# Peptides against a protein of PDB entry 5EFW: the designs that were tried, part 8

Target 1, 141 residues: chain A of PDB entry 5EFW
Amino acid sequence: TTLERIEKNFVITDPRLPDNPIIFASDSFLQLTEYSREEILGRNARFLQGPETDRATVRKIRDAIDNQTEVTVQLINYTKSGKKFWNLFHLQPMRDQKGDVQYFIGVQLDGTEHVRDAAEREGVMLIKKTAENIDEAAKEL

## One batch from the design tools (peptide; made by RFdiffusion4, then SolubleMPNN)

Design b1_p9_4_s3 (from b1_p9_4, 4 letters changed)
Fold by OpenDDE base, seed 1:
Structure b1_p9_4_s3 (fold): chain B 141 residues (1-141), chain A 9 residues (1-9)
Amino acid sequence: as target 1 above (141 residues)
Amino acid sequence: MFPGRELAE
């Protein structure tokens, strides 16, 4: 789809389906994570987690999903080959015209190190802006 | 990223 070809790392999940599976993944996301689209669609994105993924950070993400709010965190994720990367991750709900949550948008900024200060602020602004663009583009869903 | 209602791994 046109949405999937947006040149940013992102996924869209469907919380109305069991276990909030990924229903769309950008080409860039697939490249980043080293998974094929077939391997990702229909699965919960937790497969990106691993031994060094901070559980408290994961809980923050879960809480945001449960409360239908947005959140921005940094966490260790793993590619299919087991390569670690720091994921500056932003999640926000996509709501319908009634205000009900239909989907969640997840945007990833990958890095070899934990970003801080100005670099973090810049990254946050970028991924949030990206999420808004995706929200607009995905209204057709 | 994107955990379900239950924490996994």
Scores: peptide ipSAE 0.046, ipTM 0.718, DockQ to the pose 0.056
Fold by OpenDDE base, seed 2:
Structure b1_p9_4_s3 (fold): chain B 141 residues (1-141), chain A 9 residues (1-9)
Amino acid sequence: as target 1 above (141 residues)
Amino acid sequence: MFPGRELAE
């Protein structure tokens, strides 16, 4: 499918199901996080969090989900093996033809450093554009 | 990432 051809780190979640589980994950996301598709489908993506993940940043993500809005943050995430990485993360709702939230799209840009200034702005533009491409591709599902 | 609506985070 067109969705499967997007070579970026992303997941799609279903907030209409209990605990907003992952219903789709890109191959790149699986490679980044070191999980298999079987291990993550049907689960909430909170398994990427760990000891150094900032709780205030996580609350920003939760607020965006509750309010059905988009958000962009940077936070520490962990791979299955426990490797830390800085995640420039963008989340936005995907709405149906009636305007109701159907899914959430999450796009991840991984890095060894917390990006700032021009590098951050560039990354934000990239992941937002990616999210829009995913939104369009997912309409064909 | 993607915390549940009812989770205290």
Scores: peptide ipSAE 0.056, ipTM 0.713, DockQ to the pose 0.054; fails the geometry check
Fold by OpenDDE base, seed 4:
Parts: C-alpha cells; structure tokens; sequence
Structure b1_p9_4_s3 (fold): chain B 141 residues (1-141), chain A 9 residues (1-9)
C-alpha cells in the first residue's frame, strides 16, 4: 500500500477503540523498537515507556490525545531488549471529511540520539512533514 | 495501573 511505502518510523492508533491501540506500524518502527508487528498491534504504545521516561512529557502526549491536537516532544523510550533511546516524537490527529478524529499518527525521528537546537528543529520539520504524508496515504484506511 | 490514551513513541 501507499502507507506501507513510507519508509519512516511511525504508527497509527485508533482512539475510538479501547485504550487507543496501535493499528498500524511501519517496518522501520518495528526495527527501531525491536518488536514484531504481532506484539504491538492492538496495544497502546505506552509499552515503550520505562523508568527514565519523563512523566511530564508523557502527560503532554496524553493531553494532546485528549484534546485531539498535535504535539511534538522528545522522550526516552525503550526497545524490547531494554535499550534506551531518545525519541523525537510527533503526534497529530487524522480527521475524516466531517472533521472527526479517526486516528492518531505518531512519527518518530529516524535517529535515536537526543537532538537539540538546529538538529531538533530539522527533525521536527521532517517528522511533521512525514505525518502529513501519512495522513494523505492513510485516507484509504 | 489504569488504561490511558498515551502514546510512548
């Protein structure tokens, strides 16, 4: 599919289902997080969090979901094997023609290093652009 | 732990 051709780290979640589960994950995302597709589909993405994940940052994500708005944050996530990585994460709602939220798009920066300043700005622009591409590609969902 | 809508990505 067009969605599958997007070679970026991303997931799509369904807030209309209990606990806003992941309904789609890119191959790159699976590679990044070391999970299989079967392990994550139907689950809330919170499994990526761990001891050093900043709770305030997580709350920002939660607030964005609750308010049906976009957010961009950087937080520590964990792979299946327990490796920590910095995740520059952008989330935005995908709306239907009526304007109702159908899904959320979550995009992760390709790099796993903490980014600052110009690099962060560049990454933000990239993941936001990616999210828009996903939004367009996922209209067929 | 209670269900949430958070994404950890």
Amino acid sequence: as target 1 above (141 residues)
Amino acid sequence: MFPGRELAE
Scores: peptide ipSAE 0.041, ipTM 0.719, DockQ to the pose 0.051; fails the geometry check
Fold by OpenDDE base, seed 3:
Structure b1_p9_4_s3 (fold): chain B 141 residues (1-141), chain A 9 residues (1-9)
Amino acid sequence: as target 1 above (141 residues)
Amino acid sequence: MFPGRELAE
């Protein structure tokens, strides 16, 4: 599918199902997080959080979902093996022709450090562009 | 990342 051709770290979730589970995960996302597809599908993405994940940042994500808005943050996430990584994360709703939210798109840019300045701006532009590409590709869902 | 109606982090 067109979605499968997008070689970026991303997931698609369904807020119309209980607990907003992941319904699609890219191969790159699986490689990044060290989970299999079977382990991920049907679960809420909170499993990436851990001890050093900032709760205030998580609340920003929650608020964006509740308000059906987009958000871009950086937070600590954990792989299946427990390795930490900085995640420049962008979330945005996918809306139908009526403007109703059908899905959420989450794009991840992994790194060894909290990116700043020009590097952060570049990363933000990249993940937002990726999200738009996913939005177009996912219309066939 | 995605608690509640949230996506992966």
Scores: peptide ipSAE 0.054, ipTM 0.737, DockQ to the pose 0.066; fails the geometry check

Design b1_p9_4_s4 (from b1_p9_4, 5 letters changed)
Fold by OpenDDE base, seed 2:
Structure b1_p9_4_s4 (fold): chain B 141 residues (1-141), chain A 9 residues (1-9)
Amino acid sequence: as target 1 above (141 residues)
Amino acid sequence: MLPGLKVAE
């Protein structure tokens, strides 16, 4: 499918199911996080959090989900092996033709370090564009 | 090291 051909780090979650589980993960996301597809499907994405993950930033994500809005943040996440990485993360709802939220799209930028200023702005534009592409592709399913 | 995704936390 067109969705499967998007070579970016992303997941799709279903807020209509208990605990908003991941229902789709890109190959790149699995490679980045070191998890298999079977390990993450059906689970909430909170398993990426760890000791140095900023709880206030996590709350921003939670609030966006609860309010059905988009948000862009940077936070520390952890791979399966425990490796820390900075995650420039964008979240937005996917709505049906009636305007009701069906899914959430989560996208992360390719990178190894915390980005700031111009680099951050550029990254934000990229992941937002990616999210829109995913939204369009997913609606074809 | 690529940044990760945290959709549902």
Scores: peptide ipSAE 0.028, ipTM 0.663, DockQ to the pose 0.053; fails the geometry check
Fold by OpenDDE base, seed 3:
Structure b1_p9_4_s4 (fold): chain B 141 residues (1-141), chain A 9 residues (1-9)
Amino acid sequence: as target 1 above (141 residues)
Amino acid sequence: MLPGLKVAE
């Protein structure tokens, strides 16, 4: 499946550019967040944060990027209109043949509720699998 | 509503 045909909420960012901007956003992501593609491309994904976004969780994401590792968290995000939603979010690096990080893949589970226990575990498995599919598709571009 | 996908924070 090509990158454009993956019908999930995801973005790809470029840590080699200043402030790790979004370089690709899925149609579903645009619909969810209520932003146009032009409004998102070239920006750091932090614009989704707001007053109730947990700063400790944001720090976990920052640490994962700095350390070039993966992370899975749940955090409050906001649409363009200001609507709050829970984001079960998985981030992982996309590496080249030498093992160097080229991009980051961010995947979000569908839903507006905080998920727990079995539902959370299943959601984590899904978004991780989605990230792997995106990784494979993106490497073919 | 579906959650948004974040990559860089």
Scores: peptide ipSAE 0.027, ipTM 0.641, DockQ to the pose 0.057; fails the geometry check
Fold by OpenDDE base, seed 1:
Structure b1_p9_4_s4 (fold): chain B 141 residues (1-141), chain A 9 residues (1-9)
Amino acid sequence: as target 1 above (141 residues)
Amino acid sequence: MLPGLKVAE
């Protein structure tokens, strides 16, 4: 499918299911996080959080989901092995023809360091563009 | 290498 051909780090979640679980994860995402597809599907993405994950940033994500809006943040996430990485993360709802939210699209930019200024702006543009591409491809879900 | 990734919180 077109969705499967998108070679970026992303997941799709289903807010209509209990606890908004991941229903799709790209191969790159699995490689980044060191989890298998079986370990991720059906789970809420909060398993990527850890001791140094900023709770205020997490709340921003939660608020965006609750309000069905998009958000872009940077936060510390952890791989399965416990390796920390900075996640420049963009989340946006995917809506149907009636305007109702069907899924959420989460896109992550590769990076082991917190990015600022021009680098951050560039990264944000990239992940937002990626999210739009995923949105178009995911309409077939 | 490792991208910044997060979904539902």
Scores: peptide ipSAE 0.028, ipTM 0.651, DockQ to the pose 0.052; fails the geometry check
Fold by OpenDDE base, seed 5:
Parts: structure tokens; C-alpha cells; sequence
Structure b1_p9_4_s4 (fold): chain B 141 residues (1-141), chain A 9 residues (1-9)
């Protein structure tokens, strides 16, 4: 599918299901996080958080979901093996023709370091653009 | 760049 051809780290979640579980994960995302598709589908993405994940940043994500808005943050996430990485993360709702939220799109930019300044701006632009591509591809399904 | 993995609680 067109969605499957997007070679970026991303997931799609379903807020209409209990605990907003992941319903789609890109191959790249699985490789990055070291999880199999079976291990992550049906689960809330919170399993990527760990001891050094900033709780205030997590709250921003939660608030965005609750308010059905987009958010862009940078936070520490953990792979299955426990490897820490900085996640420049963008989340945005996918709305239907009526305007109701159907899904959330989460895009992750690879990184081992906290990015700032121009690098961060470039990353943000990239993940936002990716999210739009995913939105378009998903709506064609 | 930092990897942006979705982490929702």
C-alpha cells in the first residue's frame, strides 16, 4: 500500500479503542525500537518510556491527545533492549470528512542526541511533512 | 537528530 511505502518511523493509533492502542507500525519503527509487529500492535505506545523520560513532556503528549490537537516534543525513549535514544516526536490527529478524529499519527525522528537550533527545526519540518504524507496515504485506504 | 518515537501513556 501507499502507507507501507513510507520509509519513516511512524505509528498510527486508534483513540476510539480502549487506551488508544497502536494499530499500525512502520517497518522502520519496528527496527528502531527493536520490537516485532506482534509485540506492539494493540498496545499503547507508552512502553517506549522509561526512567529518564521526562514526565512533563509526556503530559504534553497526553494533553494533545485529550484535546485532539497536534504536538511536537523531544523525549527519551527506550528500545526493547533498554537502549536510550532521543525521540523528536510529532503527533497529530487524523480526521474524517466530518471532522471527527479517527486516528492519531505519531512520527519519530531517529536520534541519539538531543537536537537543538537548526537541526531541531529541520527535524521538526521533516516529521511534520511525514505526518502529512501518512495522513494522505491512510485516507486512501 | 533525535528519534521521535510516539510515547503515549
Amino acid sequence: as target 1 above (141 residues)
Amino acid sequence: MLPGLKVAE
Scores: peptide ipSAE 0.029, ipTM 0.655, DockQ to the pose 0.049; fails the geometry check

Design b1_p9_5_s1 (from b1_p9_5, 3 letters changed)
Fold by OpenDDE base, seed 2:
Order: sequence, then C-alpha cells, then structure tokens
Structure b1_p9_5_s1 (fold): chain B 141 residues (1-141), chain A 9 residues (1-9)
Amino acid sequence: as target 1 above (141 residues)
Amino acid sequence: VLDVETAKK
C-alpha cells in the first residue's frame, strides 16, 4: 500500500477505540523502538515513556489529543532494551470527510539527539510534511 | 484518558 511505502518513523492511533491504541506502525518505528509489530499493535503508545520523560511535556500531548489539535514536542523516550533517546515528535488529528477526528498520526524524527534552533526548525518541517503524506496515504484505512 | 505516548490516568 501507499502507507506502507512511507519510509519514516510513524504510528497511527484510533481514538475511537479504548485507550487510543496504535493501529499501524511503520517498519522504521519498530526498528527505532526495538519492538515487534505484535508487541505494540492494540496498545497505547505510553510504553515509550520512562523515568526521565518530562511529565509536563506528556501533558502537552494529552491536551492536544483532548482538544483534537496538533502538537510538536521533544521528549525522552525509551527503547524496549531501555535505551534513552530524544524524540522530536509531531502529532496531528486525521479527519474524515465529515470533519470528525478519525485517527491520530504520530511522527518521530530520525535520530536520537536533542535538536535546537535551526536544526529543530528543519526537523519540525520534515516531520510535519511526513504527517501530511501519511494523512493522504491513510485514507484507505 | 485516551493518550498517545502519555501516562495512564
């Protein structure tokens, strides 16, 4: 499918199901996080958090979901093996033809470093562009 | 609470 051909780190979640579970994960995302597809499908993405994940940043993500808006943040996430990485993360709702939220798209920048200034702006542009491509491709879900 | 990469509440 077109969605499966997008070679970026991303997930799609379904807020209409209990606990807003992941319903799609890219191969790159699985490689980044060290999880298998079976381990994460049907689960909420909170398993990426750990001791040093900033709770205020997590609240920003929660608020965006509750308000059905987009958000871009950087936060500490953890791989299955417990390795920390800085996740430049963009989330946005996917709306149906009626304007109702159908899914959420989550995109993670390639790399594990905390990016600043021009590099951060460039990364934000990239993950937002990726999210739009996913939005178009995911219409067949 | 239905959160992506958020703590369970």
Scores: peptide ipSAE 0.074, ipTM 0.735, DockQ to the pose 0.064; fails the geometry check
Fold by OpenDDE base, seed 3:
Structure b1_p9_5_s1 (fold): chain B 141 residues (1-141), chain A 9 residues (1-9)
Amino acid sequence: as target 1 above (141 residues)
Amino acid sequence: VLDVETAKK
């Protein structure tokens, strides 16, 4: 599918199901996080969090979900093996023709480093553009 | 609604 051809780190979740589970994960996301697709599908993405994940940043993501808005943050996440990485993360709702939220799109920047200044601005632009591409490609979900 | 990459409520 067109969605499968997007070579970026991303997931799609379904807020209409209990616990807002992941319903799609890109190959790159699986490689980044060291999980298999079978281990990911049907789960809430909170398994990426760990001891050094900033709770205030997590609350910003929570507020965006609750308010059905977009948000961009950087936070510490963990791979299956326990490796820490900085995740420049963008989340936005995917809406139907009536404007109702059907899914959420989560995009993670390529790489594991904390980015600042011009590099951060560039990364934000990239992951936002990626989210728009995913929104277009996921119309058939 | 529970969240992407967030703790359970």
Scores: peptide ipSAE 0.073, ipTM 0.735, DockQ to the pose 0.067
Fold by OpenDDE base, seed 4:
Structure b1_p9_5_s1 (fold): chain B 141 residues (1-141), chain A 9 residues (1-9)
Amino acid sequence: as target 1 above (141 residues)
Amino acid sequence: VLDVETAKK
């Protein structure tokens, strides 16, 4: 499918289901996080958080979901094996033609290091653009 | 990678 052809780290969640579970995960996302698709689908993405994950940043994500808005943040996540990595990701709602939120799109930068300044700006632009591409592709879900 | 923190069930 068009969605499956997008070679970026991303997931799609369904806020209309209990706990806003992941309903789609790209292959690269699985590789990055060291999880299988079976281990991820149907779960809330909070399992990627750990001891050093900044709670204030997590709250920003939660607020964006609650308010049905987009947000871009960078925070520490953990792989299945427990390895820490910096996750620069962008979250935005996908709306139907009526304007109602149907899904949330989460796009993560390819890199796993903390990025700053120009590199961060570039990464943000990239993941935002990717989110738009996913939005278009996901309309077929 | 992606943290989607919502209220737990």
Scores: peptide ipSAE 0.068, ipTM 0.729, DockQ to the pose 0.075; fails the geometry check
Fold by OpenDDE base, seed 1:
Structure b1_p9_5_s1 (fold): chain B 141 residues (1-141), chain A 9 residues (1-9)
Amino acid sequence: as target 1 above (141 residues)
Amino acid sequence: VLDVETAKK
């Protein structure tokens, strides 16, 4: 599918299912996080959090989901092996023809380092553009 | 509905 050909780090979640589980994960996302597809499908993405993950930033993500809006943040996530990485993360709702939220799209920057200033702005533009491409491709879901 | 990359509500 067109969705499967998007070579970026992303997941799609289904808020209509209990605990808003991941229903799609790109190959790059699996490589980044060191998880297999089987290990993460059907789970809430909170497993990426760890000791140094900023709780206030996590709350911003939660607020965006509750309010059915988009958000862009940077937070520390952890791979399966416990390696820390900075996740420049963009989340946005995917809506159906009626305007109701059908899915959430989560996009992660390719890099694992904290980005600032111009690099951050560039990264944000990239992940937002990616999210829009995913939104269009995921209409086939 | 619980959230992507968030703690349990």
Scores: peptide ipSAE 0.069, ipTM 0.732, DockQ to the pose 0.066

Design b1_p9_5_s2 (from b1_p9_5, 4 letters changed)
Fold by OpenDDE base, seed 4:
Structure b1_p9_5_s2 (fold): chain B 141 residues (1-141), chain A 9 residues (1-9)
Amino acid sequence: as target 1 above (141 residues)
Amino acid sequence: VLDVELAKK
């Protein structure tokens, strides 16, 4: 599908289902996190958090979901093997024709290091643009 | 990668 052809790290979640589970994960996302698709689908993405994940940043994500708004943050996540990585990601709601939130789109930067300054701004622009592309492609879901 | 929290319903 068009969605599957997007070669970026991203997931799509369904807030209309219990616990807002991941309903789609890109191949790159699976590779980054070291999980299989079967291990990811149907789960809330919080399993990527760990001891050094900043709870205040997590709260920003939660607030964005609750308020149905977009957010861009950078935080420590963990792979299946327990490896830490910096996750710069952008989350935004995908709305239907009526304006109701249908999904959430989460896009993360390709890199796994903490990015700052110009590099961060560039990464943010990239993942936001990617999110828009996913939004368009995901309309077929 | 994506840290998604449960929305308050």
Scores: peptide ipSAE 0.055, ipTM 0.723, DockQ to the pose 0.069; fails the geometry check
Fold by OpenDDE base, seed 5:
Structure b1_p9_5_s2 (fold): chain B 141 residues (1-141), chain A 9 residues (1-9)
Amino acid sequence: as target 1 above (141 residues)
Amino acid sequence: VLDVELAKK
């Protein structure tokens, strides 16, 4: 599908299902996190959090979901093997023709280090652009 | 760099 052709780290979640589970994960995302698709689908993405994940940052994500808005943050996530990585993350809702939220799109920069300044701005622009591409492709869901 | 925590509902 068009969605499958997007070679970036991303997931799509369904807030209309209990606990807003992941319903789609890109191959790149699976590689980054070291999970299989079967291990990811149907689960809430919180399993990526760990001891050093900043709770205040997580709350920003939660608030964005609750308020059905977009947000961009950086936080520590963990792979299946327990490896820490910095996640420059962008989340935005995908809405239907009536304006109702159908899904959430989550895009992760393909890096392992905390980025700052110009590098961060560049990364943010990239993941936001990617999210727009996913939004268009996801209309087929 | 992965923050799939979007599904933190």
Scores: peptide ipSAE 0.053, ipTM 0.736, DockQ to the pose 0.067; fails the geometry check
Fold by OpenDDE base, seed 3:
Structure b1_p9_5_s2 (fold): chain B 141 residues (1-141), chain A 9 residues (1-9)
Amino acid sequence: as target 1 above (141 residues)
Amino acid sequence: VLDVELAKK
């Protein structure tokens, strides 16, 4: 599908299901996190968090979901093997024709470092653009 | 509740 051809790190979640589980993950996302598709489908993305993940940043993500808004943050995440990486993360709702939220799109920048200044601005623009591409492609869901 | 996604390879 068009969605499957997007070569970026992303997931799609379903807030209409219990605990807003991941229902789609890109191949790149699986490579990044070191999980198989079978290991993450049906799970909430919180398994990426660990000891050094900032709780206040996580709350910003939670608030965005609860309020059905978009958010962009950087936070520490962990791979299956326990490796830390900085995640420049963008989340936005995918809405139907009535404006009701159907899914959430989560996009992660390629990289393992905390990005700042111009690099951060560039990364934010990239992941936001990616999210829009996913939104269009995911209309097939 | 989706909490986090990843940046990496």
Scores: peptide ipSAE 0.060, ipTM 0.706, DockQ to the pose 0.050; fails the geometry check
Fold by OpenDDE base, seed 1:
Structure b1_p9_5_s2 (fold): chain B 141 residues (1-141), chain A 9 residues (1-9)
Amino acid sequence: as target 1 above (141 residues)
Amino acid sequence: VLDVELAKK
């Protein structure tokens, strides 16, 4: 599918299911996080959080989901092996023809370092553009 | 709720 051809780090979640589980994960995302597809699908993405994950940042994500809005943040996430990495994360709702939220799209930058200034701005532009491409491709879901 | 996913591709 067009969705499967997008070679970026991303997931799609279904807020219509209990606990807003991941229903799609890109190959790159699996590689980054060190999880298999089986380990990821059907779970809420919170398993990527750990001791150094900023709780206030997590709350921003929660608020965006609850309010059905987009958000862009950076937070510490953990791989399956426990390796920390900085996640420049963009989340946005995917709406159906009626305007109702159907899915959420989550996009992650390729880097493992906290990005700032020009690098951050560039990264944000990239992940937002990616999210739009995913939105278009995900219409086939 | 949705957690933050990592980059590094």
Scores: peptide ipSAE 0.058, ipTM 0.696, DockQ to the pose 0.047; fails the geometry check

Design b1_p9_5_s3 (from b1_p9_5, 4 letters changed)
Fold by OpenDDE base, seed 1:
Structure b1_p9_5_s3 (fold): chain B 141 residues (1-141), chain A 9 residues (1-9)
Amino acid sequence: as target 1 above (141 residues)
Amino acid sequence: VLDIETAKK
């Protein structure tokens, strides 16, 4: 599918299911997080959080989901092996023809470093553009 | 990588 051809770090979640689980994860996302697809699908993405994950930043993500809006943040995530990495993360709702939220799209920059200034702005532009591409491709879901 | 703090439902 067109969705499967997008070679970026991303997941799609289904807020219509209990606990808004991941229903799609890109190969790159699995590689970065060190999880298998079986371990990821059907779970809420909160398992990527850990001790140094900023709770205030997590609340921003939660608020965006509750309000059905987009958000862009950076936060500490953890791989399956416990390795920390910085996640430049963009989330936005995917709406159906009626305008109702059907899915959430989450996109992360390829790198694991905390990005700032021009690098951050460039990364944000990239992940937002990627999210739009995913939105178009995910219409096949 | 995505850290989607999806709200509990």
Scores: peptide ipSAE 0.091, ipTM 0.745, DockQ to the pose 0.075; fails the geometry check
Fold by OpenDDE base, seed 5:
Structure b1_p9_5_s3 (fold): chain B 141 residues (1-141), chain A 9 residues (1-9)
Amino acid sequence: as target 1 above (141 residues)
Amino acid sequence: VLDIETAKK
């Protein structure tokens, strides 16, 4: 599908299902996090958090979901093997024709280090653009 | 770099 052709780190979640589970994960995302698709689908993405994940940053994500808005943050995430990585993350809702939220799109920069300044701005632009591409492709869901 | 930590719903 068009969605499957997007070679970026991303997931799609369904807030209309209990606990807003992941319903789609890109191959790149699976590679980054070291999980299989079977291990990811149907789960809330919180399993990526760990000891050094900033709770205040997580709350920003939570608030965005609750308020059905977009947000961009950087936070520590963990792979299946427990490896830490910095996640420049962008989340935005995907709405239907009536304006109701159908899904959430989560895009992760393909990096492992905390980025700052110009590099961060560039990364943000990239993941936001990616999210828009996913939004268009996800209309087929 | 993964932050897909969708809020615990």
Scores: peptide ipSAE 0.083, ipTM 0.749, DockQ to the pose 0.067; fails the geometry check
Fold by OpenDDE base, seed 3:
Structure b1_p9_5_s3 (fold): chain B 141 residues (1-141), chain A 9 residues (1-9)
Amino acid sequence: as target 1 above (141 residues)
Amino acid sequence: VLDIETAKK
């Protein structure tokens, strides 16, 4: 599908299901996080969090979900093997024709480092653009 | 760098 051909780090979640589980994960996302597709489908994305994940940043993500808004943050995430990485993350709702939220799109910048200044601005633009591409492609869902 | 959505349980 068009969605499967997007070579970026992303997931799609379904807030209409209990605990807003991941229903789609890109191949790149699986490579980054070191999980198989079978290991993460049906799970809430919180499994990426760990000891050094900032709780205030997590709350910003939670608030965006609750309020059905978009958010962009950087936070520490962990791979399956326990390796830390900085995640420049953008989340936005995918809405139907009535404007109701059907899914959430989560996009992660390529890389493992905390990005700042111009690099951060560039990364934000990239992941936001990617999210829009995913939104269009995911109309097949 | 990967950041995934965190929703309520």
Scores: peptide ipSAE 0.085, ipTM 0.742, DockQ to the pose 0.069; fails the geometry check
Fold by OpenDDE base, seed 4:
Structure b1_p9_5_s3 (fold): chain B 141 residues (1-141), chain A 9 residues (1-9)
Amino acid sequence: as target 1 above (141 residues)
Amino acid sequence: VLDIETAKK
């Protein structure tokens, strides 16, 4: 599908289901996190958090979901094997024709390092643009 | 990669 052809790190979640589970994960996302698709689908993405994940940043994500708004943050996540990586991550709602939230789109920067300054701004622009592309492609879901 | 924290079901 068009969605499957997007070669970026991303997931799509369904807030209309209990606990807002992941319903789609890109191949790159699986590779980055070291999980299989079967291990990911149907789960809330919180499993990527760990001891050094900043709780305040997580709260920003939660607030964005609750308020049905977009947010861009950077936080420590963990792979299946326990490796830490910095996740520059953008989340935004995908709305239907009526304006109701249908899905959430989460896009992660390709890199795993903490990005700052110009590099961060560039990364933010990239993942936001990617999110828009996913939004368009995901209309077929 | 993606952290989405919501209330647990």
Scores: peptide ipSAE 0.095, ipTM 0.737, DockQ to the pose 0.075; fails the geometry check

